# Ledger of designs, part 187: peptides against a protein of PDB entry 5HOI

Target 1, 351 residues: chain A of PDB entry 5HOI
Amino acid sequence: FRYMPFSPAGTPFGFTDRRYLTMNEVGYVSTVKNSEQYSITVSFFDVGRFREYHFEDLFGYDLCFLNEKGTLFGQSKTGQIQYRPHDSIHSNWTKIIPLQAGERITSVAATPVRVIVGTSLGYFRSFNQFGVPFAVEKTSPIVALTAQNYRVFSVHYSQFHGLSYSLSELGTSSKRYYKRECPLPMSLPNINSDMKKDANLDYYNFNPMGIKSLFFSSYGDPCIFGSDNTLLLLSKWRSPEESKWLPILDSNMEIWKMSGGKETTDIHVWPLALAYDTLNCILVKGKHIWPEFPLPLPSEMEIRMPVFVKSKLLEENKAILNKKNEIGADTEAEEGEEDKEIQIPVSMAAE

## One batch from the design tools (peptide; made by RFdiffusion4, then SolubleMPNN)

Design b1_p20_4_s1 (from b1_p20_4, 10 letters changed)
Fold by OpenDDE base, seed 3:
Parts: C-alpha cells; sequence; structure tokens
Structure b1_p20_4_s1 (fold): chain B 351 residues (1-351), chain A 20 residues (1-20)
C-alpha cells in the first residue's frame, strides 16, 4: 500500500499533460506539464465575483484546496505549501512542513481562517490563514482532509482497522472533537471486479482509497463520495450517540433513472459540493470516470435516499409490459424490444 | 535511494523558500 496525495475532486494526468488539482463549487484548479515546470490556472464558476489567474509552478504541486478567499497548494514529498489569496491585496506565503524520512503530506485543507496539513504518519498540523502554526497532533495516518470555517473532517487509514474519520473544531487554543477516529462505513475500491478496465487501474493508482471528493454541505454536515458513487452524509454529528451516515444519493441509480432505465457505462458523476438538497457535480461523458478538458458546466442532482432495488423495478416493468402485450395480442410482435425506455414510476422519479 | 532523493528534494525546496 502507498499513501498518495489527495485533493477534493482532483483528477489524474492519465495519458495527458494536464489534470485538475482540485475542484468544488467555487471553481477548479488545473495544472499543465511544461518540460520540468508546471503552469497552474485557478478558474472560477462565478466569473463576476472572481478573476481567473495563473502562475508558473517550479515545485510540482500535487496537493490543492480551493476556497472563496484563496488557494492552498502543497508538494507531498518536499513538504512545501503555498497559500495564494485570490485578492492581490493579500500577500502569498510559502512554508516548508518538516517531514520525516518516507513521510508524505497526504492532504491539505484551507478555510478563510485555518490551514490544515495531514500526513502519512498521522501528523495533523494546523495554522491560521497567514501560516502561523497553532498545533501539531499525532493521529492515525491521514488520507483525506476537508474544512469549513473552524471545522475539519479528516479521513484516516490503518492497515489493521481500515478507514476511520474524525470531525473536529479548531479553536485558537484547543481542538474539540465531535468524532474521533470512528469507523467510516465506506467501501474501498474492489481491485478484482473494477480493475478490469485500464482507466480504473489508472485512477486506483492515483487514488487507492477511491475517495472522489470530501466536503461539508451548505448546512455544515460532513460528506464523502467514494468509489461506489454513493454520497454519504454524516447526520446528527452534534449528538455523538445519534450520529449516523446516510446514503443520501446513489449516483449510479440516478444516472440509470435519467437514462430511462438503460445501463450507461459512459456517464459518470463527479462530485463538487452539496448545496441544500442538490449535489453540484460534473456529468462526465466518456471513457474516464473523471472530467477531462475543457471542464463541462456543473449540473445539479437532487439527493434521494435509495429506497428501491433496480432489479425489482425491472421485473415489475417487464410484468406490466407483458400484461399490456397480453391485452394487445393482435398487433405484430416487432423484435426490437431491447431498446424500450423503462417507465420509472413517477413517484419513484419524483422522490 | 528514494529517501536520499526525498532528502535532496526537501533541501532544494528549503533553499528555494529561503530565497523567496
Amino acid sequence: as target 1 above (351 residues)
Amino acid sequence: DEEKIEKELKEKAEEAVKKL
């Protein structure tokens, strides 16, 4: 097993010279290889609020986190981090994180008030937005981070215990835990079934945990989107005893519904953010499960608890069609039945 | 070999940051 640098909704290079370092509801950060250097572009969805900017990266940043005030960059091997405010009035700052031999920065997160660095040895480092350090804590190995305001959602990995998560609040003097290294009920990528496609192997090598993205909802609930394409939301996290993960969206099921019940293998959901009751996402069409260039416009997908089984709906719809055909038995059986759109019940299409 | 390369990359990064 190898710890890889994680950024929310980051994409691999694949066979290209370019990738997305990160993307969310604010925008997207791209990097292009240019010989021994990289050109980074920070782009925004709200072009009226933000101005796109670019710079030359001589360090090869492989970690990124975008927020409404700036972009945090990191280099997983060297321990270099850079914060770039979007407003040119505020100064950029650069820092080296001290790493041990073989230690990697595995994830970075930034809010307007906090910068967080997580490592493969489980060092959790916190800073203010100006790079002033607050604390260093030793945790289980960190594989992913996201943050909103003072809150941090961290994912941890142990070879013995699998995935766990923490939810914490970073005050000025102390870290408060709402959840501390609790089991995360997310499936890891299945190497035996899913790795039959070369594109899945490339993505697995880039992101062995299969965490496509990690964010807070607009309500401040931790969200995770795994390799199973299910959006999990941590409900009731303020009440430790009542806290539960809710599978609020099966995106494969929603794509199947949107296709009229046809199996599509060329449409993929790429998560950006959860705003109220809608998943902001990129609908990716193509061979790769991740967006290519140019980036498609974001789409909205309504959150829906998976209440029904696809196979049962197919059986019920076949039984309805067979009953209609028994009533209509005097009209020629045209052999073309495989391509009929499955009528999803309006109640199940509107829930 | 990897640890040596990592150390050399870290030293170069620390020197680059001191020049910024």
Scores: peptide ipSAE 0.026, ipTM 0.637, DockQ to the pose 0.008
Fold by OpenDDE base, seed 2:
Structure b1_p20_4_s1 (fold): chain B 351 residues (1-351), chain A 20 residues (1-20)
Amino acid sequence: as target 1 above (351 residues)
Amino acid sequence: DEEKIEKELKEKAEEAVKKL
């Protein structure tokens, strides 16, 4: 296993010279290889509120976090971080994070009030928005970070314990834990089953944890979107005993419904944010599970608890077909198309 | 050596940061 740099909804280069470093509800950050340099562009969905900007990157930033006030960049190997406010009133700042031999920055997060750096050795470094350090804490190895205001959602990985998560609040004087290295009930990518397509192997090599994104909802609940394309929301996190991960959206099921019950392998959900009761996402069409260039317009997908299991609907339809065949023995059933459109009940398509 | 390349990259990064 190798710790890789993670950024929310970041994409691999694949066979191209360009990728998204990160994307969310605010916008998207792209990088293009120009020989020994990179050109970074910070783009926004609200073009009325923000102006796109670009700069030359001599460092090869492989970590990024975008918020409404600025962009945090990081270089996983060198330990360099840069914060770039979107507003020219505030100066950029750069810092080198001290890394041990073999240590990598694995994730970075930034809010208007905090900067967080997580490493492969589990160093959790916190700063204010001006790069003034608060603390260094030793945790389990950090694989992903997101933050909203003063709150941080961190994902940890141990070879012995698998995935865990922490939810913390970074006050002025102290870090408060709501959750500390609790088990994360997210499936890791299955190398043997899911890696049959070259595109999945390329993505796995880029992101071995299969975490497409993690964010806070508009209500301030931690969300994670894994390789299984299920959106998990941490409910009741203020009550340790009542805290639960809710599978609030099976995006594969929603794509299957949208296709009229056809198996579509060429449509993929790429998560951006959870705004109220809708997943803001990119609907990706094609061979890659990640968005290419140009970026498609964001789409909204309503969150729905998976009440129906596709396997049960398939079994029920197969049982109905078998009963029809027992009653209608006399018509030559042509060995025709296996692509029998499963009629989704009209009640499920009309809500 | 991967460590030598990493050291040279860190030194270049530190020199580049001092020039900003």
Scores: peptide ipSAE 0.037, ipTM 0.663, DockQ to the pose 0.008
Fold by OpenDDE base, seed 1:
Structure b1_p20_4_s1 (fold): chain B 351 residues (1-351), chain A 20 residues (1-20)
Amino acid sequence: as target 1 above (351 residues)
Amino acid sequence: DEEKIEKELKEKAEEAVKKL
């Protein structure tokens, strides 16, 4: 297994000279290869509130986290991190994170008050927004991080135990755990089924955990969007015994509904954020499951607990068709191909 | 080889950070 640098909603280069380092509700960070260097652009969705900026990257930043106050960059191999405030009032700062032999920075996160660095050896490093260190903690290997205010959602990987998660609060004096290395009920990418297309193999090599993004909801609940395109929300995390993961959106089901019950294999949801009851996302059209250039405008998708499984609806519709054919034996069964438009139940179309 | 390249990249990064 190889630990890869993870950034929320980051995209691979593929066969291109450009990729998104990260994207969320605030904006998107792109990088373009230019000979031995990179050109980074930080773009925003609210062009009235923020001004786009760019800079030359001599380090090859492969980690990024965007927030409302600044952008954190990281280089997974060298251990270099840079924080760039969006406002010119505050200075940029750069730091080298000490890495052991073979250790990688696997994820970085930044809030207006905290900077977090996670590594492949499970070093969890916390800083303030000015790069002043608070603590170093040893955890299970970190594969993904996100943060909101003082809260950190971390995803861990063990070869023996699979995926786990932690939810912690980085106070001024101490780290508090709400959840500590608890099992994460997220499906990993299935190499045998999903890797039939070279583009899926390229994405797997970029992101072997299949975590497209992780974020906090507008209510401060941890969210994760895996390779199965299901949005999971951690409910009741303040109550350790009552805490549960809720599958609040099957995005494949929503795309299927939006298509009128057609199998669309060319539309993909790329998650940005969860605001109240809507998933902010990019609707990707094409062969790649990730957005290319230029970035499409964000779309909103209403969250719905998947009550219906597509397979069950297919079986029910087949059973209804078979019963109709037993009653009406006399009209030529045109062998129309298996791509029959599944009628969306009126209950699912009216919601 | 990879460890040597990583060391050289770290040294270059540290020198570059000292110039910023």
Scores: peptide ipSAE 0.044, ipTM 0.678, DockQ to the pose 0.008
Fold by OpenDDE base, seed 4:
Structure b1_p20_4_s1 (fold): chain B 351 residues (1-351), chain A 20 residues (1-20)
Amino acid sequence: as target 1 above (351 residues)
Amino acid sequence: DEEKIEKELKEKAEEAVKKL
C-alpha cells in the first residue's frame, strides 16, 4: 500500500495527457500535461454564475478541492498549496506545508472559511481562507478529506486498524469532534478479483483506497462513495449512540435496473454530490470507470436503500415465466430474444 | 535517491513561491 494524493472524484491520466484533478456539483478541474508544465482549467456547471479560467501550473499540482468561492491546489511531495478565489476581488495565496522525510500531503479541502491539509503521517493542518494557520493536530494517517463550512470529514488509514473516519467542526478557538477515528464500514478494493482488467489496475494504482469521492450532503451529512459503488451516508452523527452509516444507494443495482436487468460492464456512476434525495453524478460510458474528455453532462440518480437482491428478482421473474408457460401451453409463443429482459416490477418505477 | 529528489523539489518549490 502507498499513500496516494486524493482529491474528490479525481481521475487518473491513464494513457492520456489529461485528467480531472477534482469534480463536484460546482464544476470540474482538469489538468493537461505539457512538455515541462501543466495547464489547469477550472470549469463550472453554472456558466451563468461562474467564468471558466485557466493557468499554467509549474508545480505539478496533484491535489485539488473546488468550492463555490475558490479552488485549493496542492502538491503532495513538495507540500506546496495554492488557493485561487474564483473572483478577482480576493488575491491568490501560496504556502509551503512543512513535510517530514517521506511525508506526503494526501488530501486537501477548502470551504469559504477554512482550508485543511491532511498528510500521510496524520498531520491535520487547519487554516482560514486567507492561509492563516489555526492549528496542527496529530491524528492517524489521513487518506481523504472533505469539508463544508466549518465541518470536516476525514478518512484515516492504519495498517493495523484499516479505515476510520472523523467528523469535526473547526471553530475559531477550538476543534470539536462529533466522531474521532471511528471505524469506517467501507470495503477496500479487492486486488485479486478486480485487477484482471488493466483499467482497474490503473485506477487502483491511482487510488488504492477506492474512494471515488466523499462530500457533505445538502443537509450536511458526511457521504462516501467507495469502490463497491455504494453511497454511504452518516446518519444521526450528532447523537454518538445513534450514529450509523446508511447504504443509501447501490449505483450498480440502479444501473442494472436501468438496463432492464442486463449486466452492463460499460456504464459506471461517477459521484459528484448528494443534493436532497438525488445523487448528482456523471454516467460514464466506456472502458474506464471514470469520466474521460469531454465531460458528459451531469445526471441525477434517486437515492434508494438497496433492499432488492438481483438473485431474488431473477427468481421472481423465473417464477412469473414458469407460470406464464403453465398457462400458455396452447399458444406457440415464438422463442424471441425477448426472454432475456428482466421485467422490473412496476412498483420500483412508480415510487 | 528519492529523499534527495524530494529535497531538490522542495527547494525549487520554495524558490518558486518566493518569486510569486
Scores: peptide ipSAE 0.037, ipTM 0.657, DockQ to the pose 0.008

Design b1_p20_4_s2 (from b1_p20_4, 8 letters changed)
Fold by OpenDDE base, seed 4:
Structure b1_p20_4_s2 (fold): chain B 351 residues (1-351), chain A 20 residues (1-20)
Amino acid sequence: as target 1 above (351 residues)
Amino acid sequence: EEEEIEKKLEEEAKKAVEAL
């Protein structure tokens, strides 16, 4: 296993000279390879509130986190981080994070009030928005971070225990844990089944955990979107004994409904944020599961608890077809009927 | 109660960032 730099909804280069470093509800950060340097562009969805900006990157930033006040950049190997406020009133700052031999920055997060750096050795470093350090804590190896206000959602990996998560509040004098290294019930990418397509192998090499994104909802609940394309929400996290992960959206099931019950292998959900009852996402069309250039406009997808499994709907439709064929005398069994449009029940199309 | 504790922690954290 190799620790890779993770950023929320970041994309690989693939066979191109450009990729997205990160994207969310605020905007998207792109980088383009130039001969000896990178050109970074910070773009926004609300073009009336924010102005797009660009700069030359001599360091090769491979980590990024975007918020409403600024962009945090990081270099996983050198330990360099840079915070760039969107407003020119506030100065940019740069810092070197001390790394041990073989240590990598694996994830970074930034809010208007906190900067967080996580490493492959499990060093959790906290700063204010001006880069003043608060604390250094030793945890299990960190693979992903997100933050909202003073709250931090961290994902950890152990070769023996798999994925775990923590939820913490970064006060001024102390860190409070709501959840501390609890089991994360997310499936890892299956190398043997899913890697039959070269594009899936390229994505796995970029992101071995298969975490497409993680964020806080508009209600402040931790959310994670894995390689199974299921959105998980942590409910009741304030009550440690009642806290549970809810599978609030099966995006493969929603794509199947949107296609009229056809098998579609060319449409993919790329998660941005959860706003109330809607997943803000990019609908990706094509061979790659990640968005290419130019970025499509965001789409909304309504969240729902999966009540129906595709397999049960297939069995019910096969049973309806068999009953129709028993009433009709013409027994031309065309073996090709597995591709027929599965009628979505009207009750499922009206929700 | 828990929301009021969180709001107080956010206000204390905000005041100490403004005092830095």
Scores: peptide ipSAE 0.000, ipTM 0.311, DockQ to the pose 0.009
Fold by OpenDDE base, seed 5:
Structure b1_p20_4_s2 (fold): chain B 351 residues (1-351), chain A 20 residues (1-20)
Amino acid sequence: as target 1 above (351 residues)
Amino acid sequence: EEEEIEKKLEEEAKKAVEAL
């Protein structure tokens, strides 16, 4: 097993000279190999609010986190991090994270007020937005980070216990835990089933955990999107005893519905963010499960608890079709398909 | 108290960036 640098919704190079370092609701960061250097471009979906910028990267940044105020870059091997505010009023800063022999930065996160660095040895390093250090904590090995305001969602990996997560708040004086290294009920990539396609092997080598992205919802709930294409949301995290992961979207089910119940193997959901009751995502068409260049426009997908099994819906739809074929052609009854799909009440968010 | 500490840390951070 090798700890790989993780960034939210980051893509592999594959057979290309370019990849996305990260993408979310704010925008997307791309890097292009140019001989011995890289050219990084920070692009935004709201082109009225933000101006696209680029720079030459001599370090080969392989970690990235984008927020509304700036972009954090990291180099997993050297320990270099750079924060670049989008506004020219604030200066860029660079710092070297001290790494032990064989240690890697595995993930970085940044909010307008905090910078977080996680490592393969489980060093959790916190800074303010100007790179002033707050603390260094030793945790289980960190494989992914995201942050919103003062809150950090961290994913940990143990060879003995698999995936765990923490949810913490980074105040000025202390770190508060809401959840500390609790089991994460996310499925890991199944090498034997999924690796039948070369494109899946390339992605597995890039991201062995299969975490396509993790983010906080607009309501501040931790979200994770794994290799099973299920969006998990942590509900009731303020009450540690009541906290649970909700499967709020099976994106493979939604793609199946959108296709009219046909098996589609060429459409993939690439998660960006959860805004209210919609997954902001890229619909990827092709053999790769990740977006290529140019980036398609984001799509919205309504969150729905996967209460329905595909088999049951197929049986019901076949039964409806058979009944419509037995009842002769004449009544165009507008049977409004009452979408009896249990919408997750907005009240399940932010508890 | 937390806001005053945050404000001090921001002022120290600004001074540290201005001194680089």
Scores: peptide ipSAE 0.005, ipTM 0.334, DockQ to the pose 0.007
Fold by OpenDDE base, seed 3:
Structure b1_p20_4_s2 (fold): chain B 351 residues (1-351), chain A 20 residues (1-20)
Amino acid sequence: as target 1 above (351 residues)
Amino acid sequence: EEEEIEKKLEEEAKKAVEAL
């Protein structure tokens, strides 16, 4: 296993000179490789509220976090971070995070009030929006971070314990934990089943945890979207005993419904954010599971608990077909190998 | 609103588990 730099909804270069560093509901950050330099562009979905901007990156930023007030950049190997406010009234700042030998910045997050840096050795570093440090805490190795206001959702990885998560609030004087290194019930990418396509291996090498994104919902609930394409939401996190992960969307099921019950292997959901009861996402069509250039328009997908397993629906439809064939044995066999479209129950198509 | 959505998600989760 190798710790890789993680950014929410970030994409690999693949065979191209360009990738997305991050994307969410606010916008998308792209980088283009020009010899030894990079050109970074910060683009927004609300073009009326924000203006696109670009700059030359001499450091090769491989970490990014976008919010409504600015963009945080990081270089995983050197420990350099840069915060760029979207408003020109506020100054950019740069800082070097001290790294030990072999330590990497694995994830960064920024809110209008906090900057967070997580490392492969489990150093959790907190700053204000001006880069003034609050604290350094030692945790399990951090693989992903997101933040909203004062709240931080962190994902940790141990070779001995697997995935865990923390939910914390970074007050002015103290850090409060709502959850501290609790087990995260997310499946890791299965190298043997999922890596049959070269494109999946390229993505796995970029993101070995398979975390496509993590964010807070509009209600401030931690959300994570793994390699299984299931959206998990942490419910009741304010009550330590009642808190649970809810599988609020199986995106593979929703794509199957949208396709009329056809197996579609070329459409992929790329998560951006959860707003109320809708997943803001990009529908990716092609060989890669991640969006390419130009970026498709965002789509909304209604959140639904996976009530039906595809296997059960397939078995029920086969059982109905077999019963029809047992009753219908007296009428002439027209041998049309019609592609047996799985009829989605009308209730599931109207939902 | 948050509590109604959490309740709706819990009811849907219950229906999902009962349909399994």
Scores: peptide ipSAE 0.000, ipTM 0.285, DockQ to the pose 0.021
Fold by OpenDDE base, seed 2:
Structure b1_p20_4_s2 (fold): chain B 351 residues (1-351), chain A 20 residues (1-20)
Amino acid sequence: as target 1 above (351 residues)
Amino acid sequence: EEEEIEKKLEEEAKKAVEAL
């Protein structure tokens, strides 16, 4: 097994001079080979809010994470990381992550408040947005990271235990675990069955875990999209005993329905984000399962199941909170209710 | 709470940058 650098929705070069380093709901980061150099472009879907920018990459960044405030870059072999704010107010910073012999940075994540670096030896390094280090923790080997605010979703791989995940919160003084190296019920790519197409082998060599992306939903739920094209959502993660992975979307089934029940082998879902009740994605047409250049427009794929119930329950909870506020009940109780897990009534979870 | 945590982290980060 070889640890490869992972970035959310990152694409291989294939037979081209260009690839996407990462993409999500904010935008997409591309890199183009120019002889011994790379040209990186950070592009945005909201062109009114953000301006596209580019720079020359002399290091060959192979890791990337994009958020609303900046872009984190990493070089898996050298340990170099760079954070680039989208605004001109904050300065770019660069650091070298100390790597042991054969260690690689396997994933990086960045929020407006945290930078996280994960390695093939299971070093979990946390920083603030200015690159000030908080901690170094030793975990099982990290293969993927995503983060939202202070929360980190990490995927781990052990040759003995397979895939596991952690969900943690990176406070100022301490790391809290909601989940710590729990089994991840995601199917790994099957080398014997799935590798019938050369394009699948090329993708497997780029991403051996088959994790197309991982993200937090708009509701703060960890999501993962594997090689089986099923979107898994971690529900009830605040309740250790009740926490479960929900297969909230089979994208192959949705493509099959959209085609009118015809086998379509030329349309692929490439996940960007889960926003409310919709998977934001790229519908990829062609031989490759990943988007090529130019990037197609994002599409929305409606999710059936508990997300619409979450929207209603969030609206109902906000309506209850607003009613409590109108009744003059103590405001200190409300900040602690926003972070309560929305309990979906069993009756609505069956619709 | 999150905004106060962010403000404290920005202040800590400013102090850490001033100490470099």
Scores: peptide ipSAE 0.000, ipTM 0.342, DockQ to the pose 0.009

